Peptides against a protein of PDB entry 5VZU. Designs and how they scored, part 197

Target 1, 271 residues: chain A of PDB entry 5VZU
Amino acid sequence: GRTLEDIFHEHMQELILMKFIYTSQYDNCLTYRRIYLPPSRPDDLIKPGLFKGTYGSHGLEIVMLSFHGRRARGTKITGDPNIPAGQQTVEIDLRHRIQLPDLENQRNFNELSRIVLEVRERVRQEQQEGGHEAGEGRGRQGPRESQPSPAQPRAEAPSKGPDGTPGEDGGEPGDAVAAAEQPAQCGQGQPFVLPVGVSSRNEDYPRTCRMCFYGTGLIAGHGFTSPERTPGVFILFDEDRFGFVWLELKSFSLYSRVQATFRNADAPSPQ

## One batch from the design tools (peptide; made by RFdiffusion4, then SolubleMPNN)

Design b2_p27_1_s4 (from b2_p27_1, 16 letters changed)
Fold by OpenDDE base, seed 2:
Structure b2_p27_1_s4 (fold): chain B 271 residues (1-271), chain A 27 residues (1-27)
Amino acid sequence: as target 1 above (271 residues)
Amino acid sequence: SEADKAVEELQKDFVLPSRWDLSKMKR
């Protein structure tokens, strides 16, 4: 039978070959697309921009991080043999913060898995509820042709009954203490460690994180076959570094900001 | 140029496919 090693060798050869084929096609015909940096907004979690994956499995891995209200998006700038350029490699739900446990419990993959799957279920419920409201709203705009029903005569219904003053029972509205979302204290990042059994390319990742969010990552076979979203955790380390834990794949990806300044990379103002 | 510096920065940490990265492949 094929060993796991044989399988890895075959896949590595296929990946290299596919990359070589794509690269060699550039000698014959190149399509250039200009990429614009997303404009920074005050409410953005961090400055949007280009980030480099430190894992570099396909050589150069560049992702554009952008913010879209309560969502963040990682868009592949570099394609790979599995996922072409322009695909959303990660989608982050900034409404669904992941609370990491203490450092001891962070080593437990099953604990992280539980936390992420509970958030995934909440996100699914919210999508189902929002889908029902959108479905019911479209059904009612049948044009009721108001056929003019004939004017039946006004029967004069009779007079004024008297001034029953109902007492003002001032029921104090119980202050629903909206659990104040503790403002994201720009506080000291919490200690961070990868769970046991989560593969990282190296152990050189930040050991503190600011915050984590639920997200989904895109995975596919070679040639973008059978693409699907897998649950994960977006980890904000600092202004220039984020990670993604691929829960089902038990893997971690670290991304670091490209520090190079690009002239004339700003999006043209919408005219 | 600034572009050459950007390319040089981007070329840092070029790595061949590894077992770690093959785990992201859906079969």
Scores: peptide ipSAE 0.021, ipTM 0.488, DockQ to the pose 0.084; fails the geometry check
Fold by OpenDDE base, seed 5:
Structure b2_p27_1_s4 (fold): chain B 271 residues (1-271), chain A 27 residues (1-27)
Amino acid sequence: as target 1 above (271 residues)
Amino acid sequence: SEADKAVEELQKDFVLPSRWDLSKMKR
């Protein structure tokens, strides 16, 4: 029978071969597209930019992290045999914080799974409720038959009426828009450990995290077949490192900021 | 099969957010 090692070796050979085929086919027909770094905003959880995935069997994986209001996105800059470049490998919902348990209970995969799936169900409910409101509003524009309402003419010019006293504009004190709770200050980071049975290629992941959020990761078969979103946890470690726990895959991906400065990589200012 | 379990274990270690469809591997 094939050993685990034999299957591993074959799998790695195929991934390398696929990468080689893709890269070699491109030598003849490369379309180059300029990539711009996303603009940094004051409300961004961390500085947006390029991050290197350390988990890849495909070698160097680059993801662009960007912020879009209450969402963050990891966009693949490097494609792989499953997920092409330009796809959103991770989507993070910054509205749905994941509270990790204590360090002892963090080792329990079932506890993490429970927490994530409860948040997933909440997100699903919110999407269904928002979808119903959008659906009901469109239905009732039945074709109003434009009955030709008749031409009634009357011109009358009525009169002058008098001096409206200046009503004292009692400026009601504008409700102080509750200052959006500043994302809870960088409290002492929480101790972090991967659950038992979550695979990490690098044991050298940060053992302290700032915060976690619910997210979804994109998975697909080879050639981007049957793409689906799976639940996961975005883990912010620091300004330069984040992780993603793929819940269904029982895997962890670590991403580290690319420290290289690129000249003229800034997005053109929207004119 | 034992091979499927072995692949599932390897997939845990190597899966990028991709389901490797082994059925599409050229035998």
Scores: peptide ipSAE 0.008, ipTM 0.467, DockQ to the pose 0.037
Fold by OpenDDE base, seed 1:
Structure b2_p27_1_s4 (fold): chain B 271 residues (1-271), chain A 27 residues (1-27)
Amino acid sequence: as target 1 above (271 residues)
Amino acid sequence: SEADKAVEELQKDFVLPSRWDLSKMKR
């Protein structure tokens, strides 16, 4: 029977062949684009920059992590047969933190799926509500013909009299149920494990994470066919490592910061 | 050079496809 190794070898041969076809079709003409690193901001979750994916058949998976207010983006620096360079491989909603359960319940894929899908529904509701407010505001600026509003005489509001009735009503002190402020789970890392049935390329991923957020990942067929967003979980491990759980694909991608310094990689200051 | 270190960091993970990469390709 075909081994997993045989399947991987066949797939690698296919990818090499695809690369050969594409490079040969264009007489090995390669277009180089300068990439600028995003400027760091004080409010950035971590320092923006280049991260290497430890996942993928393509040998080299580089993404740029950048912050855009309450959103983070992973932009592909390296293309693959499915998703070209410059596409946003992940989009993270920093408004929607995901609370992971305990380690026992983290092993349950259905529990993680439930949590993520509930957050996805909230995000959809917020988008619908915000879309209605933006739609209603533009319609009503018909030219208000300035009909001269006739000066209706200000009727003197009658002086309401002083009636001082001292009603004694001894309102019982309603027990202020102290809404237990769920302690903002500050930057103490929580134990982390992948759910059963989520594929990781290696078992060597951080077993503690700082925080998780809802996000979407881009998936497509070969040649960027039928591109769609799939729900997932962005996992911040530390300053130099993050992961993405692809929920529908049952897969995990680990990204590690590229430590190399690049000269003249800073974005030109907006003049 | 800094560039050579960058290239070396970039090159380290020629790793075989996951079943997941295959699943993306079948759609």
Scores: peptide ipSAE 0.020, ipTM 0.466, DockQ to the pose 0.092
Fold by OpenDDE base, seed 3:
Structure b2_p27_1_s4 (fold): chain B 271 residues (1-271), chain A 27 residues (1-27)
Amino acid sequence: as target 1 above (271 residues)
Amino acid sequence: SEADKAVEELQKDFVLPSRWDLSKMKR
């Protein structure tokens, strides 16, 4: 039977060979495409831009983080054997915040899994309901042929209104003090730890996070075979660092801002 | 099997978990 070591060696040889083929193709023909940085908006969760994945064995992984209303997007700038450049590696739903439990309960993978799967089900329900409203609105433009029904003269019945007295009952307008939703305090970062059984390639991840959101990550086989989206958690650590927990894969990816300043990298203003 | 679990653990080290679904590995 194949040993674990045999399967490991076969898989590593395939990954190295794929990486070698992809890199060696660049020696013969390089296609350059200019990448523009997304414009920063005041409502962006953090400054958009380039982030480096801290991956040990696969080398340099660069993603572009951008904001699109209530969604954030991670787009691959570097390709790999599974997912080519230009693909959306992560999609974050900024409507669906994940509340992490206390530090003790954060070690429980089943609790994180429950929280994420409950949010996934809500997102699915909202998508189904929104799809029905958009479908029903288009059907009713049947041409109502305006048959001119004849103007029968409705008689002017002179209903005498009686003189009902002005009862002064000064009902004080109950000031419904709209409880000002206290602006969700830009909360002090909470302690953060990975659940037991979630693999991190870097043990030096931040131990405090600002907030988390539901998201989905793109996975595929070699050569971009059978691409699918898996549920996960986007973790904002700070202005320059975020993570993604891949729930089904039980793995964590850390991303750090590329601090290089790029001249003339701004998108041309739409003329 | 215990072998499948140990393959999964070895693969976590070498496969970018973000892209490789262990279920899509040709068993």
Scores: peptide ipSAE 0.016, ipTM 0.470, DockQ to the pose 0.035

Design b2_p27_2_s1 (from b2_p27_2, 7 letters changed)
Fold by OpenDDE base, seed 3:
Structure b2_p27_2_s1 (fold): chain B 271 residues (1-271), chain A 27 residues (1-27)
Amino acid sequence: as target 1 above (271 residues)
Amino acid sequence: MPAEAGPAPFGDYAIIDGAIMQVEPPP
């Protein structure tokens, strides 16, 4: 029977062949495009920039992390056989925080799956509701044919004034106990462990996380065939590290900030 | 030494004079 090692070697041979085929398509001409670091904002979850990850057999991947209000985005700077450079590998909804369970229950993949799928359904509902409000506003401006209706004389109806006593029913305003948004414990990171059955290439991932958010990851077949968005979890570990759990793939990707100094990578100020 | 980014047939990046340069994938 094929061993996992045999399957891995076959996949590596296919990947090498694909790399050779694609490299031959450059016809000895490489096009370089200058890219700029996203501008940092005070409300950004972490400093935007380049992060390096490793995906199984693909080797080193580079992703640009950027913030767009209540969304974060990972853009592929490097491509792979499935997803070319320039694609949005991850899209994060910063409105939809994922609350990880305790460390014992974090080992349960089905619990994480439940939590993520519940958030996915909320996101879907919000998109449906927001789509309806945008549609109903084009109400019928029917042509108001201004027919001039003639002035009928208003008769003087008489002044009867009964003395209805105002009952002072002092209805106490029921204190709507604003469900105290538990202050995001800005303190010590939550203990973190991958669920059983989630593959990580390296067991050397951070064992504490600051925050988690719902997101979607892009998956495709070789040559960018049948691209789709799958549900996942963005995990913020620290200022320089984040992860993404691919729920359907049962995989984890760790990203670490590229510590290079980019002297000429800032976007020109808009004139 | 900058790690020799091996040929990145699916798109790559380079740091050239402190600028970030993306190698576009083949057409």
Scores: peptide ipSAE 0.300, ipTM 0.780, DockQ to the pose 0.267
Fold by OpenDDE base, seed 1:
Structure b2_p27_2_s1 (fold): chain B 271 residues (1-271), chain A 27 residues (1-27)
Amino acid sequence: as target 1 above (271 residues)
Amino acid sequence: MPAEAGPAPFGDYAIIDGAIMQVEPPP
């Protein structure tokens, strides 16, 4: 039977052949575009930069991770037959945390699917509500001519007196047991496992994660046909590793920071 | 009609003198 390894090797050979065909059509002319590292901000979830990932059978993927307020973005530096370079492979909503269940329930794909789809519906509702407020505000700039209506002197309504009857009603202080806000366990990694039936190229993914967020991944057919955003889970493992669960594809991509010294990769200071 | 240069299906990257370069087919 074909091993998963055989399938990956065959697909990598097809990708290399396609890359060779495309590069040969352009007479080996290549355009070099300089990319700058995104500036690091104190509020960034992790340091932005280059990450190397495994994307199914596509082999090595390079993405730039950047932060944009309450959103994170993975931009493809390497392209493939489905998604070209420069496209946003993942878009992460840092407003919408995913709470993973216990390890037993994490093995259930339907449970993860339920949690992600519930968050997806909340995100859609918030987008609809925010769209209505922006629409109503623009209509009412009719130039109301400021007719100066004369200041009629509002009469001093008389100071009604001080009748201070001290009704003693000694309502017992119901002990509002302040539900102790369980300190958000923000610092301790939770146990992590992929659901049954989610494919990973590498079984050596981290078995603990810091945080998870709702996100969308870009999928397309060959030649970037019918591109769509599919729901997924961004998984922060540590400062140098994150993952993405492609819910509809039932696949997992692991990304690791590119450990290189970029001496000339900082954006020029805005003059 | 200029052929709409379809999105370059393959990009690569290079590190040249400590700069990050995206490598694309010509437009």
Scores: peptide ipSAE 0.293, ipTM 0.770, DockQ to the pose 0.303
Fold by OpenDDE base, seed 2:
Structure b2_p27_2_s1 (fold): chain B 271 residues (1-271), chain A 27 residues (1-27)
Amino acid sequence: as target 1 above (271 residues)
Amino acid sequence: MPAEAGPAPFGDYAIIDGAIMQVEPPP
């Protein structure tokens, strides 16, 4: 039978051939635009920069990871037949942490699907509520000429009633065992495994993860037709590795930091 | 009819003198 390696090699050859055909059609007329590495901020989850990964059926791809407050973004540096360069391949909501179950329940795709879809629904509700508050705030600046309704002097009613005895009901203070939120040991990774039926091109994914977040990934047909965002899980493994689980595609992409130093890739300091 | 090859979705990158360059089709 065709090995997974044979299939990947075939797809890589097809991608190279497509890149060659398309580049040859432009008669070597290409536009070059300088890309700067995002500046690192103290509140960034990890250092921003270039990561190499496998996206869908295509070969090695390059993405730029950047942080934008409570959001992270993966931007394609390499294009593919479905999604051009410059597109935002992943958007991560750093407000919506995914809690993975124990290692046994992590093998259950339906459990991961449930957890992700519950978070997706919360994100949708928050977007609807925030849209209503922005709509209602503009309408009510009608000048309420509140006419001064006259102060009716409601009367003094007096009554005295008596001596009810102090019942000493010594209600024992029920020890509210404050469930000590075990301080999420910020440094110990949790055991990680892909659900059964999630495809990975790389079986050598890290078996321990630091944090997971809700996110969305961009998918499209050939020539960027019918682009849509699908739900997924961003998995932070370490400072140099993250993954994305494409929930609907049942696929996992592993991204590793490009370790090359680029002498001229830093953004000019704002003067 | 030759399928009108739509604009190549294939942006790529180049490293030129330690700068990262997005390589795109002509506009």
Scores: peptide ipSAE 0.333, ipTM 0.781, DockQ to the pose 0.358
Fold by OpenDDE base, seed 4:
Structure b2_p27_2_s1 (fold): chain B 271 residues (1-271), chain A 27 residues (1-27)
Amino acid sequence: as target 1 above (271 residues)
Amino acid sequence: MPAEAGPAPFGDYAIIDGAIMQVEPPP
């Protein structure tokens, strides 16, 4: 039977062959578009920039990580036979933190699946509610023809008097139990392990994570056929590493910052 | 890592004079 390694090797050979064939055909006609690094903002979860990852069977991929308020985005810089460059490989909802269980329960794929699907349902509900508020707000701007309603005379309603009985109701000071906002443990990493049955290309992934968020990943068939968004978990390991668990695919992708400095990659200052 | 992977029809990148370039197939 074909091993997973045999399948990966075949797909890598096919990818290399495709790259070679297309390079040989299009070398004289390639279009070059400049990409700028997103400017770093103080509120960014980590510094935005280029990350290298292993994406499934396609080998090395480059993604641009960027922050957009309470959302993060991974944009493909390298394409693959399934998903072309410029597509958003991952979309992260920074509003929806995933709380990982203890290490024992992290090994249970069904527990992770439950947690992610519960968050997915909340995200869907919020989208429906926000869609209704936006829908109801547009419907009421029918042009009210302001027909001038005739000025009916102000009847002087009489000044009834000042009966000032001071009721002494001694309201006991209800102890406002200040719900101690559990200080967001913003600094201590949690022990991390992949669930059983989640495939990783390498077992060499960080065994401690800072935080996790709900996200969606883009999957497609060959030639970008039937593209869809699948639920997943964005895992922040450190300033230079993040992962994505593809829940439906039962796979994990590790991304590491490209440490190269680019002299001309910053966006031009707005004049 | 070298300027390895030649442009693919699904898009690739190049570093040219310290600029990041998206490489796209011809239209």
Scores: peptide ipSAE 0.332, ipTM 0.787, DockQ to the pose 0.309

Design b2_p27_2_s2 (from b2_p27_2, 8 letters changed)
Fold by OpenDDE base, seed 2:
Structure b2_p27_2_s2 (fold): chain B 271 residues (1-271), chain A 27 residues (1-27)
Amino acid sequence: as target 1 above (271 residues)
Amino acid sequence: MPAEAGPAPFGDYGIIDGAIMQVEPPP
């Protein structure tokens, strides 16, 4: 049978061959485009910028993380055989926080899958409802000149009935102890572990996370064939690290901030 | 070659004079 090592070696040879074929097409002409770091906003979850990560077997990839109100975006700066540079590799919905279970239940992939798919269904419902409100608002400008039908004055009568005694039933106010939603201590990280069967290339992922959000990741075949968005989990570890769990692929990508001083990477001030 | 730009067959990046330069993939 093919060993995991044989499969890995065959895949690496294919990637090397693809890299060679595509590199040979450049004919020594490389086009460079200047890109700027997104401006930081006060409401940004973390500082936007360049992050280095591993995407599947392709090695080190660079993504630009940016914030767009209630959405975050990872844009590929480097390309791979499946997804070229400039594509939006991850889209994060910052409205849909994922609460991870306790550490024992985090090892259960089916539990994570359930939680993510329930959030996916809520997102789908919200998109359908918002589509209906935009449709119904255009139709009702028809001038209903509805004529003033003279509704008549019916006067009817006075009936009396009597004495019902004041039953004193002293219903004790059951103290509904409002379970004080323990303010999610915004500063204490939750213990974090990958589910069993989720592949990570890096075992040195952070074992504590700040928060998680629903998101979608872009997947495609070689040459960007049949691109689709799959459900996943964005995991914020700290100011410089985030992860993405690709739910359907059962894989985890770790992204770390590029620790470089970009003296000239700020967007020019709008004149 | 910018020191960090590997072969960019699918697009890559480089840092040139503290600017971020994206290498565009071939057309």
Scores: peptide ipSAE 0.235, ipTM 0.753, DockQ to the pose 0.271
Fold by OpenDDE base, seed 3:
Structure b2_p27_2_s2 (fold): chain B 271 residues (1-271), chain A 27 residues (1-27)
Amino acid sequence: as target 1 above (271 residues)
Amino acid sequence: MPAEAGPAPFGDYGIIDGAIMQVEPPP
């Protein structure tokens, strides 16, 4: 019977052949664009930069990780038959932390699916509420015609003063101690394991994670057909490694920092 | 030519003189 490895090798050969056919059509005229590393900010979850990963059968992928306030973004530097370079392969909402269960319950895909879909619904609700506040402010200031209506004068009256002393019931405002969200212990990483049935190409993923966040991944058919955003989990392992769990695809992508030093990759300082 | 620039029909990257160069996907 065909092994998963045999299927993978066949698909990789097809991808190499596709790459060859496409490049042979373009008469070797490749356009190169210089890209710059995003500037590091003190509030960045990790240093932004290039990460290498494997997605499905596509071989080596390069993504640029960047931070945009409460969002992180993975931009494809390499393309594939489904998603060309320059697309946002992952978008991470750093406002929506995913709390992983204990190690025993992490093996349950349905538990992870429940947690992610609950967060997806919250994100959808917040987007609907924020959309309503922006809509009501365009009240039609119709032109107030300045009609000059006239002067009428009247009149006097009177005085009455009853003295009702309302008692100062000084109800102490109960300090609703806002449950200080315990600062996420910057301590020892949580034990991490992939759910049963999530495919990983490499079993050598980190077995501890620092933080997880809700995110969406871009999927498409060949030639970037029917592109859609699917729910997933961004997993921060350490300063140099993150993962993405594609919930609907039941797949895991591991990304590792490109350790090459780029002497000329810093963005020019804004003059 | 950066030695590692495989065929880039979907976009690829290279390192040229310590700069990161993206190969643009064909139009």
Scores: peptide ipSAE 0.222, ipTM 0.749, DockQ to the pose 0.269
Fold by OpenDDE base, seed 4:
Structure b2_p27_2_s2 (fold): chain B 271 residues (1-271), chain A 27 residues (1-27)
Amino acid sequence: as target 1 above (271 residues)
Amino acid sequence: MPAEAGPAPFGDYGIIDGAIMQVEPPP
């Protein structure tokens, strides 16, 4: 049978061959487009910018991380044979935090799968409800032809009188059980480990994470065939590192901030 | 080309004079 190593070598040879074919077809004429860093906002989970990652069997990938209110997005800056540059490799729902279990239960892939799929179902329900509210709001703008309803006469309803007996009902002050605001554990990272059977290229990933969110990752066949969104977990490790667990692929991608000084990467001020 | 990324036929990036330059995928 083919070993995992044989499959990896075959895939690497195919990638090299594709790379050679494309570079040879275009006579090395490369078109460059200027891109800008997203402006940093105070409410951004981390500073937006370029992150370097390893994607499954693919080489080095560069993604732009950006924040859009309660959503984050990873956009491919580099392409691969499956997903071209400019595509959204990950979409993160910052409304749907994932709580990881204890370190022992984090080793259980089925437990992580359960947690993610429960959140996925909530996201689907919210999308259906929000779709219904948007649908019902559009249906009522039929042009009401304002037929002039005839002025029916104001019948003078009589001013019946003032008997204000003050009932003294001494309602006991119900103890407002102050819902203990669970202190936003904003600061302390939790122990982190990949589930058994989740592949990582490197075992050198952070063993502590700050927070996790539900997200979807884009997968496709070669030539961007049959693109689909798969459920996953965005893992924030620190200001410069995040991961994505591809649930269906049972894989983990680690992304690290590109440590470069971008002197001219800010968006031009709107004139 | 950033020394770290060999030419990516599916799109690449570069830093030119502190600008971020995306290589467009070939047509």
Scores: peptide ipSAE 0.247, ipTM 0.756, DockQ to the pose 0.282
Fold by OpenDDE base, seed 5:
Structure b2_p27_2_s2 (fold): chain B 271 residues (1-271), chain A 27 residues (1-27)
Amino acid sequence: as target 1 above (271 residues)
Amino acid sequence: MPAEAGPAPFGDYGIIDGAIMQVEPPP
């Protein structure tokens, strides 16, 4: 039978061949596009910037982490055979914090899966509810063709019926308990371990995390075929490191800040 | 030549004069 090593070797040969084919399409002409670091905002979870990570079977990738209100985005700077550069490899919903269980229960993949899928369902419900409010507002501007309704006759005003006492139905305003956005407590880091059966390319990942959020990762076949968003967990370790657990793939990607000094990478100030 | 421009088959990046330069994927 094919060994795991044979399958890996065949897959690596295919990836090398694909890399060769695509590299040959450049015909010795490389087009470079200047990219800028996203501007840092005071409310950003960490400084935006370039991160190096391990992505699936394709090895090392570079992503740009940026913040967009309550969303974070990892944009591919490097491409791979599945997902070209410029695609959003991860999208993080900073409204939906994932609470990891204790260290013993973190080893249980089914527990993490349950927690993530419950958050996924909430996100889906919120998207459906917000879609209904936007839909109902547009329907009623049909042009009222004012067909002149014929003057039906002036039926007589019936008489003043008597003083009905105002029932003070003091409808207590139901306190819509605004779910207090729990301030992002810069909580003490919690012990972190990958669930059993989640593959990591590097066993040297941080064993303490600051916080986790619901997110989605982009997956596709070779040549960006059938791209889809799969549920996952964004794990903030520190200012320079984050991870992503690909729930369906049972894989973990670790991203570390690129420590290079970019003297000319800031966006020009809008004149 | 940007020092770190490896073969960029699916898009890559380089640093040119402290600017970040993305290599565009082939068409």
Scores: peptide ipSAE 0.237, ipTM 0.753, DockQ to the pose 0.270

